# Peptides against a protein of PDB entry 4Y8H, part 24

Target 1, 196 residues: chain A of PDB entry 4Y8H
Amino acid sequence: TSIMAVTFKDGVILGADSRTTTGAYIANRVTDKLTRVHDKIWCCRSGSAADTQAIADIVQYHLELYTSQYGTPSTETAASVFKELCYENKDNLTAGIIVAGYDDKNKGEVYTIPLGGSVHKLPYAIAGSGSTFIYGYCDKNFRENMSKEETVDFIKHSLSQAIKWDGSSGGVIRMVVLTAAGVERLIFYPDEYEQL

## One batch from the design tools (peptide; made by RFdiffusion4, then SolubleMPNN)

Design b1_p12_5_s3 (from b1_p12_5, 10 letters changed)
Fold by OpenDDE base, seed 3:
Structure b1_p12_5_s3 (fold): chain B 196 residues (1-196), chain A 12 residues (1-12)
Amino acid sequence: as target 1 above (196 residues)
Amino acid sequence: MEEEIERARKYS
């Protein structure tokens, strides 16, 4: 698995490969490994697909309940719920989760929740088995306040490199763009990104 | 849209 989320000028973009290596998985035909927990709060999931899907379902329910009582939750609130669930289940959970969201006040935000249930707010985050191959590339090429197009290219190039070297990553590259304008889903196929 | 989804499944 190779997953990442990147803040940019107008919001945040999540990206993921689509290769699955286990049978305990319910595929999302629109955004594999990219999961909606609120209108403009999404997550990237790695590790145990079944376990992370269960956690995401619980988070989604909590955020729906939160919304009915207090209005739209912040991305930080969503990340906190993920953190608590991951920490409480750390003995039985192998999971790397990146939470990303957009709201008008905070704009795009990214929170990474590695195994163990810690939480880290970052301008961008990478995770999954493929991420080990692209730390250097990402550090050198990430810039704050990129345009949408620059950010899409950054993610596409990064994940392409991860897929190239990680046998557990592959398939299509899926992205979700979260901005004031709404939610946009993107897909890129091997015949395109392998040429980068 | 559906065609793209089916195409994507081939690479899963």
Scores: peptide ipSAE 0.037, ipTM 0.655, DockQ to the pose 0.077
Fold by OpenDDE base, seed 2:
Structure b1_p12_5_s3 (fold): chain B 196 residues (1-196), chain A 12 residues (1-12)
Amino acid sequence: as target 1 above (196 residues)
Amino acid sequence: MEEEIERARKYS
């Protein structure tokens, strides 16, 4: 898996490859690793497909309850719910989660939650087996307050590089753009990103 | 059962 989320001028963009594996076997070529937990709060999932799907379902439930009582939750609140689930069950879970969201007050935010269940707020985050190959590239090329187009290109190039080196990553590149204007889903195919 | 076993063995 190769996943990332990047804050930019107008919000945040999540990105992911789409390959799911069982050992050396490719179980699914077009997995959707970008998961909605609230209207403008989404997550990137790595690790056990079953574990991360279950966690995301629980978070979505909690955020629905939260909304009914207190109004729209912040991205930080969502990250806290993820953190509690991952930390309290860390001995039984294989889950790496990036939480990203947009609201008018805080704009785009990114929180990364690695296996141990810690939480880190960052301007951008990368995770998954493919991320090990692109830490240097991302550090060199990331800039704060990029445009939407610049951010899409940054994510596309980053994930393309990760996929080139990581046998557990591949398929299509999916993105979700979260801004004041709404939610937009993007998809890029191998014929395009392999040429980068 | 088969689907459940497969889900448990899938990773990303």
Scores: peptide ipSAE 0.206, ipTM 0.695, DockQ to the pose 0.266; fails the geometry check
Fold by OpenDDE base, seed 1:
Structure b1_p12_5_s3 (fold): chain B 196 residues (1-196), chain A 12 residues (1-12)
Amino acid sequence: as target 1 above (196 residues)
Amino acid sequence: MEEEIERARKYS
């Protein structure tokens, strides 16, 4: 898996590859690792597909209940729910999750929750087995307050490199753009990103 | 659910 989330001028963009493996087998070429837990709060999932799906489902439920009682939760609140679930179950989970969201007060925010259930707020985060190959590229090329187009290109180039070197990553590159204007899903295919 | 998770683990 190669996943990332990047804050930018107008909000935040999540990105992910789409390959899921079981041992030596490619189990799914087009997995959607970008999961909605609230209208403008999403997560990137790595590790166990089953574990992270279960966690995301629970978080989504909690945030729906929260909304009915208190109004729209902040991204920080969502990250705290993820953190509690991942930390309390850390001995039984294989999960790496990036939480990203947008609201008018806080704008785009990114929280990374690695194995163990710690939580870290960052201007951008990368995770998954492919992330090891792109720390250098991302550190060199990330800039704060990029445009949407610059951020899409940054994520596309980053994940393209991760996929190139990580056998556990591949397929399409999916993105979700979260801004005041709404939610936008993007998809990029190998014929495009392999040329980068 | 937990049993299902353990039996059918997929990774990425």
Scores: peptide ipSAE 0.198, ipTM 0.707, DockQ to the pose 0.179; fails the geometry check
Fold by OpenDDE base, seed 5:
Structure b1_p12_5_s3 (fold): chain B 196 residues (1-196), chain A 12 residues (1-12)
Amino acid sequence: as target 1 above (196 residues)
Amino acid sequence: MEEEIERARKYS
């Protein structure tokens, strides 16, 4: 898996490859690793497909309950719910999650929750087995307050490089754009990103 | 149950 989330001028963009593996076999070429937990709060999932899907479902339920009582939750609140679940179950959990969201007060925010259940707020985050190959590239090329187009290109190039070197990553590149204007889903196919 | 077993064996 190769996943990332990047804050930019107008909000935040999540990105992911789409390959799911079972041992040495490719089980699914078009997996959706970008999961909605609230209108403008999403997550990237790596590790066990079953574990991370279960966690996301629980978070979504908690945020729905929160909304009915208190109004729209912040991205930080969502990250706290993820953190609690990941930390308390760390001995029986294989999950690496990036939480990203947008609201008018805080704008785009990114929280990474690696194995162990710690939480780190960052301007951008990368995770998954493919991320090990692109730390250098991302550090060199990330800039704060990029445009939407610059951010899409940054994510596309980053994930393309991760896919190139990580056998557990591949398929299509999916993105979710979260801004004041709403939610937008993007998809890019191998014929396009492999040439980058 | 079988679906859950298959999901548990998948990683990304």
Scores: peptide ipSAE 0.179, ipTM 0.696, DockQ to the pose 0.246; fails the geometry check

Design b1_p12_5_s4 (from b1_p12_5, 10 letters changed)
Fold by OpenDDE base, seed 1:
Structure b1_p12_5_s4 (fold): chain B 196 residues (1-196), chain A 12 residues (1-12)
Amino acid sequence: as target 1 above (196 residues)
Amino acid sequence: MEEEIERQRKYS
């Protein structure tokens, strides 16, 4: 898996490859690793597909309950729910999650929750087995307050490189753009990103 | 879908 989330001028963009494996077998070439937990709060999932889906489902439920009682939760609140679940279940959980969201007060925010259940707020985050190959590229090329187009290109190039080197990553590149204007889903195919 | 994922023990 190769996943990332990047804050930019107008909000945040999540990105992911789409390959799911079991052992050496490619079980699914078009997995959606970008999961909605609230209107403008999403997560990237790595590790156990089952474990991370279960966690995301629980978080989504909690945020729905929260919304009904208190109004729209912040991204930080969502990250705290993820953190609690991941930390309390860390001994029996294989999950790496990036939480990203947008609201008018806090704008785009990214929280990474690696194995163990710690939480880290960052301007951008990368995770998954493919991330090891792109730390250098991302550090060199990330800039704060990029445009939407610049950020899409940054993520596309980053994940393209991750997929190139990581056998556990591949398929399509999915993105979710979260801004004041709404939610936008993007998809890029191998013929589009392999040429980069 | 989730049942299938659990059965196959899929990873990403």
Scores: peptide ipSAE 0.171, ipTM 0.739, DockQ to the pose 0.240; fails the geometry check
Fold by OpenDDE base, seed 2:
Structure b1_p12_5_s4 (fold): chain B 196 residues (1-196), chain A 12 residues (1-12)
Amino acid sequence: as target 1 above (196 residues)
Amino acid sequence: MEEEIERQRKYS
């Protein structure tokens, strides 16, 4: 897996490859690793597909209850729910989660929750087996307050490199853009990103 | 889908 989330001028963009494996076997070529937990709060999932889907379902439920009682939750609140679930169950699950969201007060925010259940707020985050190959590239090329187009290109190039070197990553590149204007889903195919 | 994912122990 190769996943990332990047804050930019107008919000945040999540990105992911789409390959799911079991051992050396490719089980699914077009998996959706970008998961909605609230209107403008999403997550990237790595590790056990079943574990991370279960966690995301629970978070979505909690955020729905939260909304009915207190109004729209912040991205930080969503990250805290993920953190509690990952930390309390760390001995029984394999999960790496990046939480990203947009609201008018805080704009785009990114929280990474690695194995163990710690939480780290960052301007951008990368995770998954493919991320090991692109730490240097991302550090060199990331800039704060990029445009939407610059951010899409940054994610596309980053994930393309991760996929190139990581046998556990591949398929299509999916993105979700979260801004004041709403939610937008993007998809890029190998014929495009392999040429980068 | 979820049951199949669990049965095959799929990872990403």
Scores: peptide ipSAE 0.177, ipTM 0.731, DockQ to the pose 0.246; fails the geometry check
Fold by OpenDDE base, seed 5:
Structure b1_p12_5_s4 (fold): chain B 196 residues (1-196), chain A 12 residues (1-12)
Amino acid sequence: as target 1 above (196 residues)
Amino acid sequence: MEEEIERQRKYS
């Protein structure tokens, strides 16, 4: 898996490859690793497909309950719920999650929750087996307050490089854009990103 | 084949 989330001028963009494996076998070429937990709070999932899906479902339920009682939760609140679940169950989970969201007060925010259940707020985050190959590239090319187009290109190039080197990553590149204007889903196919 | 895939743990 190769996943990332990037804050930019107007909000935040999540990105992911779409390959799911079991051992050396490709089980699914078009998996959706970008998961909604609230209207404008999403997550990127790496590790066990079953574990991360279960965690996301629980978080979604908690945030729905939260909304009914207190109003729209912040991205930080969502990250806190993820953190509690991942930390309390760290001995039985294989889960690496990036939480990203947008609201008018805090704008775009990114929280990474690696194995172990710690939480780190960052301007951008990368994770998954493919991320190890692109730390240098991302550090060199990331800039704060990029445009939407610049950020899409940054994510596309980053994930393309990760896919080239990581046998557990591949398929399509999916993105979710979160801004004041709403939610937008993007998809890019191998014929396009392999040529970058 | 699909049944075999479902029996195995999946990772991403």
Scores: peptide ipSAE 0.175, ipTM 0.683, DockQ to the pose 0.316; fails the geometry check
Fold by OpenDDE base, seed 4:
Structure b1_p12_5_s4 (fold): chain B 196 residues (1-196), chain A 12 residues (1-12)
Amino acid sequence: as target 1 above (196 residues)
Amino acid sequence: MEEEIERQRKYS
């Protein structure tokens, strides 16, 4: 897996490859690793597909309950719910999750939750087995307050490089853009990103 | 959550 989330001028963009593996076997070529937990709060999932799907479902439920009582939760609140679940179940979970969201007060925010259930707020985050190959590239090329187009290109190039070297990553590149204007889903195919 | 975890292990 190769996943990332990047804050930019107008919000945040999540990105992911689409390959799921069982051992050395490619079980699914077009997996959706970008998961909605609230209108403008999403997550990227890596590790055990079953574990992370279960966690995301529980978080979605909690945020729905929260909304009914208190109104729209912040991205930080969502990250806290993820943290509690990952930490309390750390002995039985293999999960690496990036939480990203947009609201008018805080704009785009990114929280990374690695194995163990810690939480870290960052301007951008990368995770998954493919991320190891692109730490240097991302550090060199990330800039704060990029345009939407610049951020899409940054994510596309980053994930393309990760996929190139990581056998556990591949397929299509999916993105979700979260801004004041709403939610936008993007998809990019190998014929486009492999030549970058 | 247990029912979902019991499925064939897939990783990303």
Scores: peptide ipSAE 0.179, ipTM 0.720, DockQ to the pose 0.169; fails the geometry check

Design b1_p12_6_s1 (from b1_p12_6, 9 letters changed)
Fold by OpenDDE base, seed 2:
Structure b1_p12_6_s1 (fold): chain B 196 residues (1-196), chain A 12 residues (1-12)
Amino acid sequence: as target 1 above (196 residues)
Amino acid sequence: VKIEKSKSKLRL
């Protein structure tokens, strides 16, 4: 897996490859690793497909209950729910999660939750087996308050490089854009990003 | 909430 989330001028963008594996075999080429837990709160998933889906389902349920009682949850609240689940079950789960969301008060926010269930708020985050190949590239090329287009290009180039070197990453690049205007899904195919 | 370990070998 290669996943990332990037804050920008108008919100946040999540990005992911689409490969799922079982051992040395590709099980699915078009997996959706970007999962909605609330209208403008999403996550990127890495590790066990089943474990990360179970976590996301529980978080979605908690955020629905929260909304019914208190109104729209913050991204920080969502990250806290993810953290509790990952930390309490750290011995039984293989899950790396990036939580990203947008609200009018806090704008775009990113929280990374690696194995073990720690939480880190960052301007951008990368995770998955492919992320090891792009730390240097991302550090060099990330800028705060980029435009939507600049951020899409940054994610596309970053994930393209990760996919190039990581055998566990591939397929299409999916993105989710979260802003005041709403939610937008993007998809980029190998013919587009392999040339980068 | 306790989550049981998956027996699935599908990996993202």
Scores: peptide ipSAE 0.480, ipTM 0.867, DockQ to the pose 0.955; fails the geometry check
Fold by OpenDDE base, seed 3:
Structure b1_p12_6_s1 (fold): chain B 196 residues (1-196), chain A 12 residues (1-12)
Amino acid sequence: as target 1 above (196 residues)
Amino acid sequence: VKIEKSKSKLRL
């Protein structure tokens, strides 16, 4: 897996490859690793497909309950729920999660939750087996307050490089854009990103 | 909330 989330001037963009494996085999080439837990709060998933789906389902339920009682949750609140689940179950789960969300008060926010259930708020985050190949690239090329287009290009180039080197990553690049204007899903195919 | 360990071999 290669996943990332990037804050930009108008919000946040999540990005992911789409490969799922079982042992040495590619089980699914077009998996959706970008999962909605609230209208403008999403996550990127890495690790166990079942474990990360279970976590996301529980978080979605909690945020729905929260909304009914208190109104729209913050991205920080969502990250806290993910953190508790990942930490409490750290011995039984293989899950790496990036939480990203947008609200009018806090704008775009990113929280990374690696194995073990720690939580880190960052301007951008990368995770998954492919992320190891692109730390240097991302550090060099990330800028705060990029445009939507600049941020899409940054994510596309970053994930393209990760996929190139990581045998556990591949397929399509999916993105979710979260802004005041709403939610937008993007998809980029190998014929486009492999030539970058 | 406790989550049972997955027996799934699918990895992201």
Scores: peptide ipSAE 0.488, ipTM 0.875, DockQ to the pose 0.942; fails the geometry check
Fold by OpenDDE base, seed 1:
Structure b1_p12_6_s1 (fold): chain B 196 residues (1-196), chain A 12 residues (1-12)
Amino acid sequence: as target 1 above (196 residues)
Amino acid sequence: VKIEKSKSKLRL
């Protein structure tokens, strides 16, 4: 897996490859690793497909309950719920999660939750097996307050490089853009991103 | 909430 989330001037963009594997075999080429847990709070999933799905389902449920009682949760609240689940179940889970969300008060926010269930708020995060190959590229090329287009290009180039080197990453590049204007899904195919 | 360890072979 290669996943990332990037804050930018108007919000946040999540990005992911789409490969699911079983051992050395590709089980699914078009997996959606970008999972909605609330209207403008999403996560990127890496690790066990089942574990990360279970976590996301519980978080989604919790945030629905929260919304019914208190109104729209913050991204920090969502990250806290993820953290609690990942930390309390660290011995039984293989999950790496990036939580990203937008609200009018805090704008775009990114929280990374690696194995072990720690939480880190960052201007951008990368994770998954493919992230190893792009730390240098991302650090060099990330800028705060980029445009939407610049951020899409940054994510596309980053994930393209990750996919190039990581056998566990591939397929399409999916993105979710979270802004005041709403939610937008993007998809980029190999013929496009392999040429970068 | 406690989550049981998955036996799934699928990895992201």
Scores: peptide ipSAE 0.484, ipTM 0.866, DockQ to the pose 0.964; fails the geometry check
Fold by OpenDDE base, seed 5:
Structure b1_p12_6_s1 (fold): chain B 196 residues (1-196), chain A 12 residues (1-12)
Amino acid sequence: as target 1 above (196 residues)
Amino acid sequence: VKIEKSKSKLRL
């Protein structure tokens, strides 16, 4: 897996490859690793497909309950729910999660939750087996307050490089854009991003 | 909330 989330001028963009594996074999070429937990709060999933889906389902339920009682949750609240689940179950789960969301007060926010269940708020985050190949590229090329187009290009180039080197990453590049205007899904195919 | 270990071999 290669996943990332990037804050930008107008919000946040999540990105992911679409490969799932079982051992050395490709099990699915077009998996959706970008999962909705609330209208404008999403996550990127890495590790066990089943474990990360179970966590996301529980978080979605908690955020729905929260909304009914208190109104729309913040991205920080969502990250806290993910943290609790990942930390309390760290011995039984293989899950790396990036939480990203948008609200009018806090704008775009990114929280990364690695295997230990710690939580880190960052302007951008990368994770998954492919992320090791792009730390240098991302550090060199990331800028705060990029445009939507600049951010899409940054994610596309980053994930393209990760896919090139990581055998566990591939397929299509999916993105989710979260802004005041709403939610937008993007998809880029190998014939486009392999030429970058 | 406790989550049981998955027996799934599928990895992301």
Scores: peptide ipSAE 0.486, ipTM 0.874, DockQ to the pose 0.952; fails the geometry check

Design b1_p12_6_s2 (from b1_p12_6, 7 letters changed)
Fold by OpenDDE base, seed 1:
Structure b1_p12_6_s2 (fold): chain B 196 residues (1-196), chain A 12 residues (1-12)
Amino acid sequence: as target 1 above (196 residues)
Amino acid sequence: VKLEKSTSKLRL
């Protein structure tokens, strides 16, 4: 897996490859690793497909309950729920999660939750087996308050490089853009991103 | 919430 989330001028963009593997075999080439837990709170999933899906389902449920009682949860609240699940179950889970969300008060926010269930709020985060190949590139090229287009390009180039080197990453690049204007899904195919 | 260890072989 290669996943990332990037805050930018108008909000946050999540990005992911789409490969799921079983051992050395590709089980699914078009997996959606970008999972909605609330209208404008999403996560990137890495690790066990089953574990991360279960966690995301539980978080979604909690945020629905929260919304019914208190209104729209913050991204921090969502990250806290993820943290609780990941930390309390760390001995039984293989999950790396990036939580990203947008609200009018806090704008775009990113929280990374690696194995073990710690939480780190960051301007951008990368994770998954492919992330190891792109730390240098991301640190060099990330800028705060980029435009939407600049951020899409940054994510596309970053994930393209990760996919190039990581056998566990591949397929399409999916993105979710979260802004005041709404939610937008993007998809980029190998014929485009392999040439970058 | 406590989760059981997954036996799934699917990896992201």
Scores: peptide ipSAE 0.458, ipTM 0.820, DockQ to the pose 0.967; fails the geometry check
Fold by OpenDDE base, seed 2:
Structure b1_p12_6_s2 (fold): chain B 196 residues (1-196), chain A 12 residues (1-12)
Amino acid sequence: as target 1 above (196 residues)
Amino acid sequence: VKLEKSTSKLRL
């Protein structure tokens, strides 16, 4: 897996490859690793497909309950729920999660939750087996308060490089854009990003 | 919430 989330001037964008594997076999070429837990709070998933789906389902339920009682949860609240689940079950889970969300007060926010269940708030985050290949590239090219287009290009180039080197990553690049204007899904195919 | 260990071999 290669996943990332990037804050920008108008919100946040999540990005992911789409490969699922079982051993050396590619089980699914078009997996959706970007999962909605609230209207404008989403996550990127890496690790066990089953574990991360279970966690996301529980978080979605908690946020629905929260909304009914208190109104729209913050991204920080969502990250806290993810953290609790990952930390409490760290011995039985293989899950790497990036939580990203938008609200009018806090704008775009990113929280990364690696193995072990720690939580880190960052301007941008990368994770998955492919992320090891792009730390240098991302550090060099990331800028705060980019435009939507600049951020899309940054994510596309970053994930393209990760996919190039990581055999566990591939397929399409999916993105989710979260802003005041709403939610937008993007998709980019190998013929486009492999030439970058 | 306590989760059971997955037996699935599918990885992202």
Scores: peptide ipSAE 0.461, ipTM 0.833, DockQ to the pose 0.963; fails the geometry check
Fold by OpenDDE base, seed 3:
Structure b1_p12_6_s2 (fold): chain B 196 residues (1-196), chain A 12 residues (1-12)
Amino acid sequence: as target 1 above (196 residues)
Amino acid sequence: VKLEKSTSKLRL
């Protein structure tokens, strides 16, 4: 897996490859690793497909309950719920999660939750087996307050490089854009990003 | 919340 989330001028963009494996076999080439837990709070998933899906389902349920009682949750609140689940079950889970969301008060926010259930708020985050190949690239090329287009290009180039090196990553690049204007899904195919 | 250990071999 290669996943990332990037804050930018107008909000946040999540990105992911789409490969699912079982051992050395590619089980699914077009997996959706970008999962909605609230209208403008999403996550990137890495690790066990079953574990990360279970976590995301529980978080979505909790955020629905929260909304009914208190109104729209913050991204920080969502990250806290993810953290609790990952930490409490650390011995039985293989899950790496990036939580990203947008609200009018806090704008775009990113929280990374690696194995073990720690939580880190960052301007951008990368995770998954492919992320190891692009730490240097991302550090050199990330800038605060990029435009939507600049951020899409940054994510596309980053994930393209990760996929080139990581045998566990591949397929399409999916993105989710979260802004005041709403939610937008993007998809980029190998014929496009392999040429970068 | 306690989760059962996954038996799935599918990895992201």
Scores: peptide ipSAE 0.457, ipTM 0.840, DockQ to the pose 0.957; fails the geometry check
Fold by OpenDDE base, seed 4:
Structure b1_p12_6_s2 (fold): chain B 196 residues (1-196), chain A 12 residues (1-12)
Amino acid sequence: as target 1 above (196 residues)
Amino acid sequence: VKLEKSTSKLRL
C-alpha cells in the first residue's frame, strides 16, 4: 500500500493506490482504500484489509451517534476514536491509518496512526509499504498552502513513485478532496501516472 | 472495544 493525506490552502486531499494482495498474489487491482467515516472526515487504510475495515466501520458508527447527540465531530475527535481502537487492539490488529478531515474552524487536518495506536498531527502524512520510497521526495516537494492543482500533482507524483518501487502498491491512484465546497473523488490510471 | 483477531489474508 501507498497512502497519503496532504493539507493545502482550501482543505485536505487523501490519496491511495488500489492494490490488495494475498502473499505474492494480487487479489484486487481496484481496491478503495479511502474510506468515509463522516461527511468530511475520511481515512486512508493500510495493513489488514479486514482489520482496517472493521475499525473504520466502528468509527463511522461512533461518529454518526456523536453527530446525532452533539453535532458535527471534529477531525481530532475522529482521530481519537481511531486511536483508542487501534491502541486497545494492537495485539490483534495490523492497521496503519491516516485520518483526514475538513471543517470551517480547523480547515484541513491530518492525523497519522501507525502500528501501535499512537496519533500524530501533521501537515501531511504518508504510510504503507510504498511510503518508504518517497519520504525524501515528499520532504523536498511538500509546501504549505498549495493550491488544489498543486496538491493533486504532488500526490500524483508521490504515489506514482511509490507504486513504481513497491510491489505491494499499484492499480489506480484514488484521491478524495475535502473542502468547504464539499467532497470530490478523483481517479488516475496507470497510463497517466506512469509517465510522470 | 475488543476486536477478534482477523483470519483474513488480504493485505492493503
Scores: peptide ipSAE 0.452, ipTM 0.847, DockQ to the pose 0.959; fails the geometry check

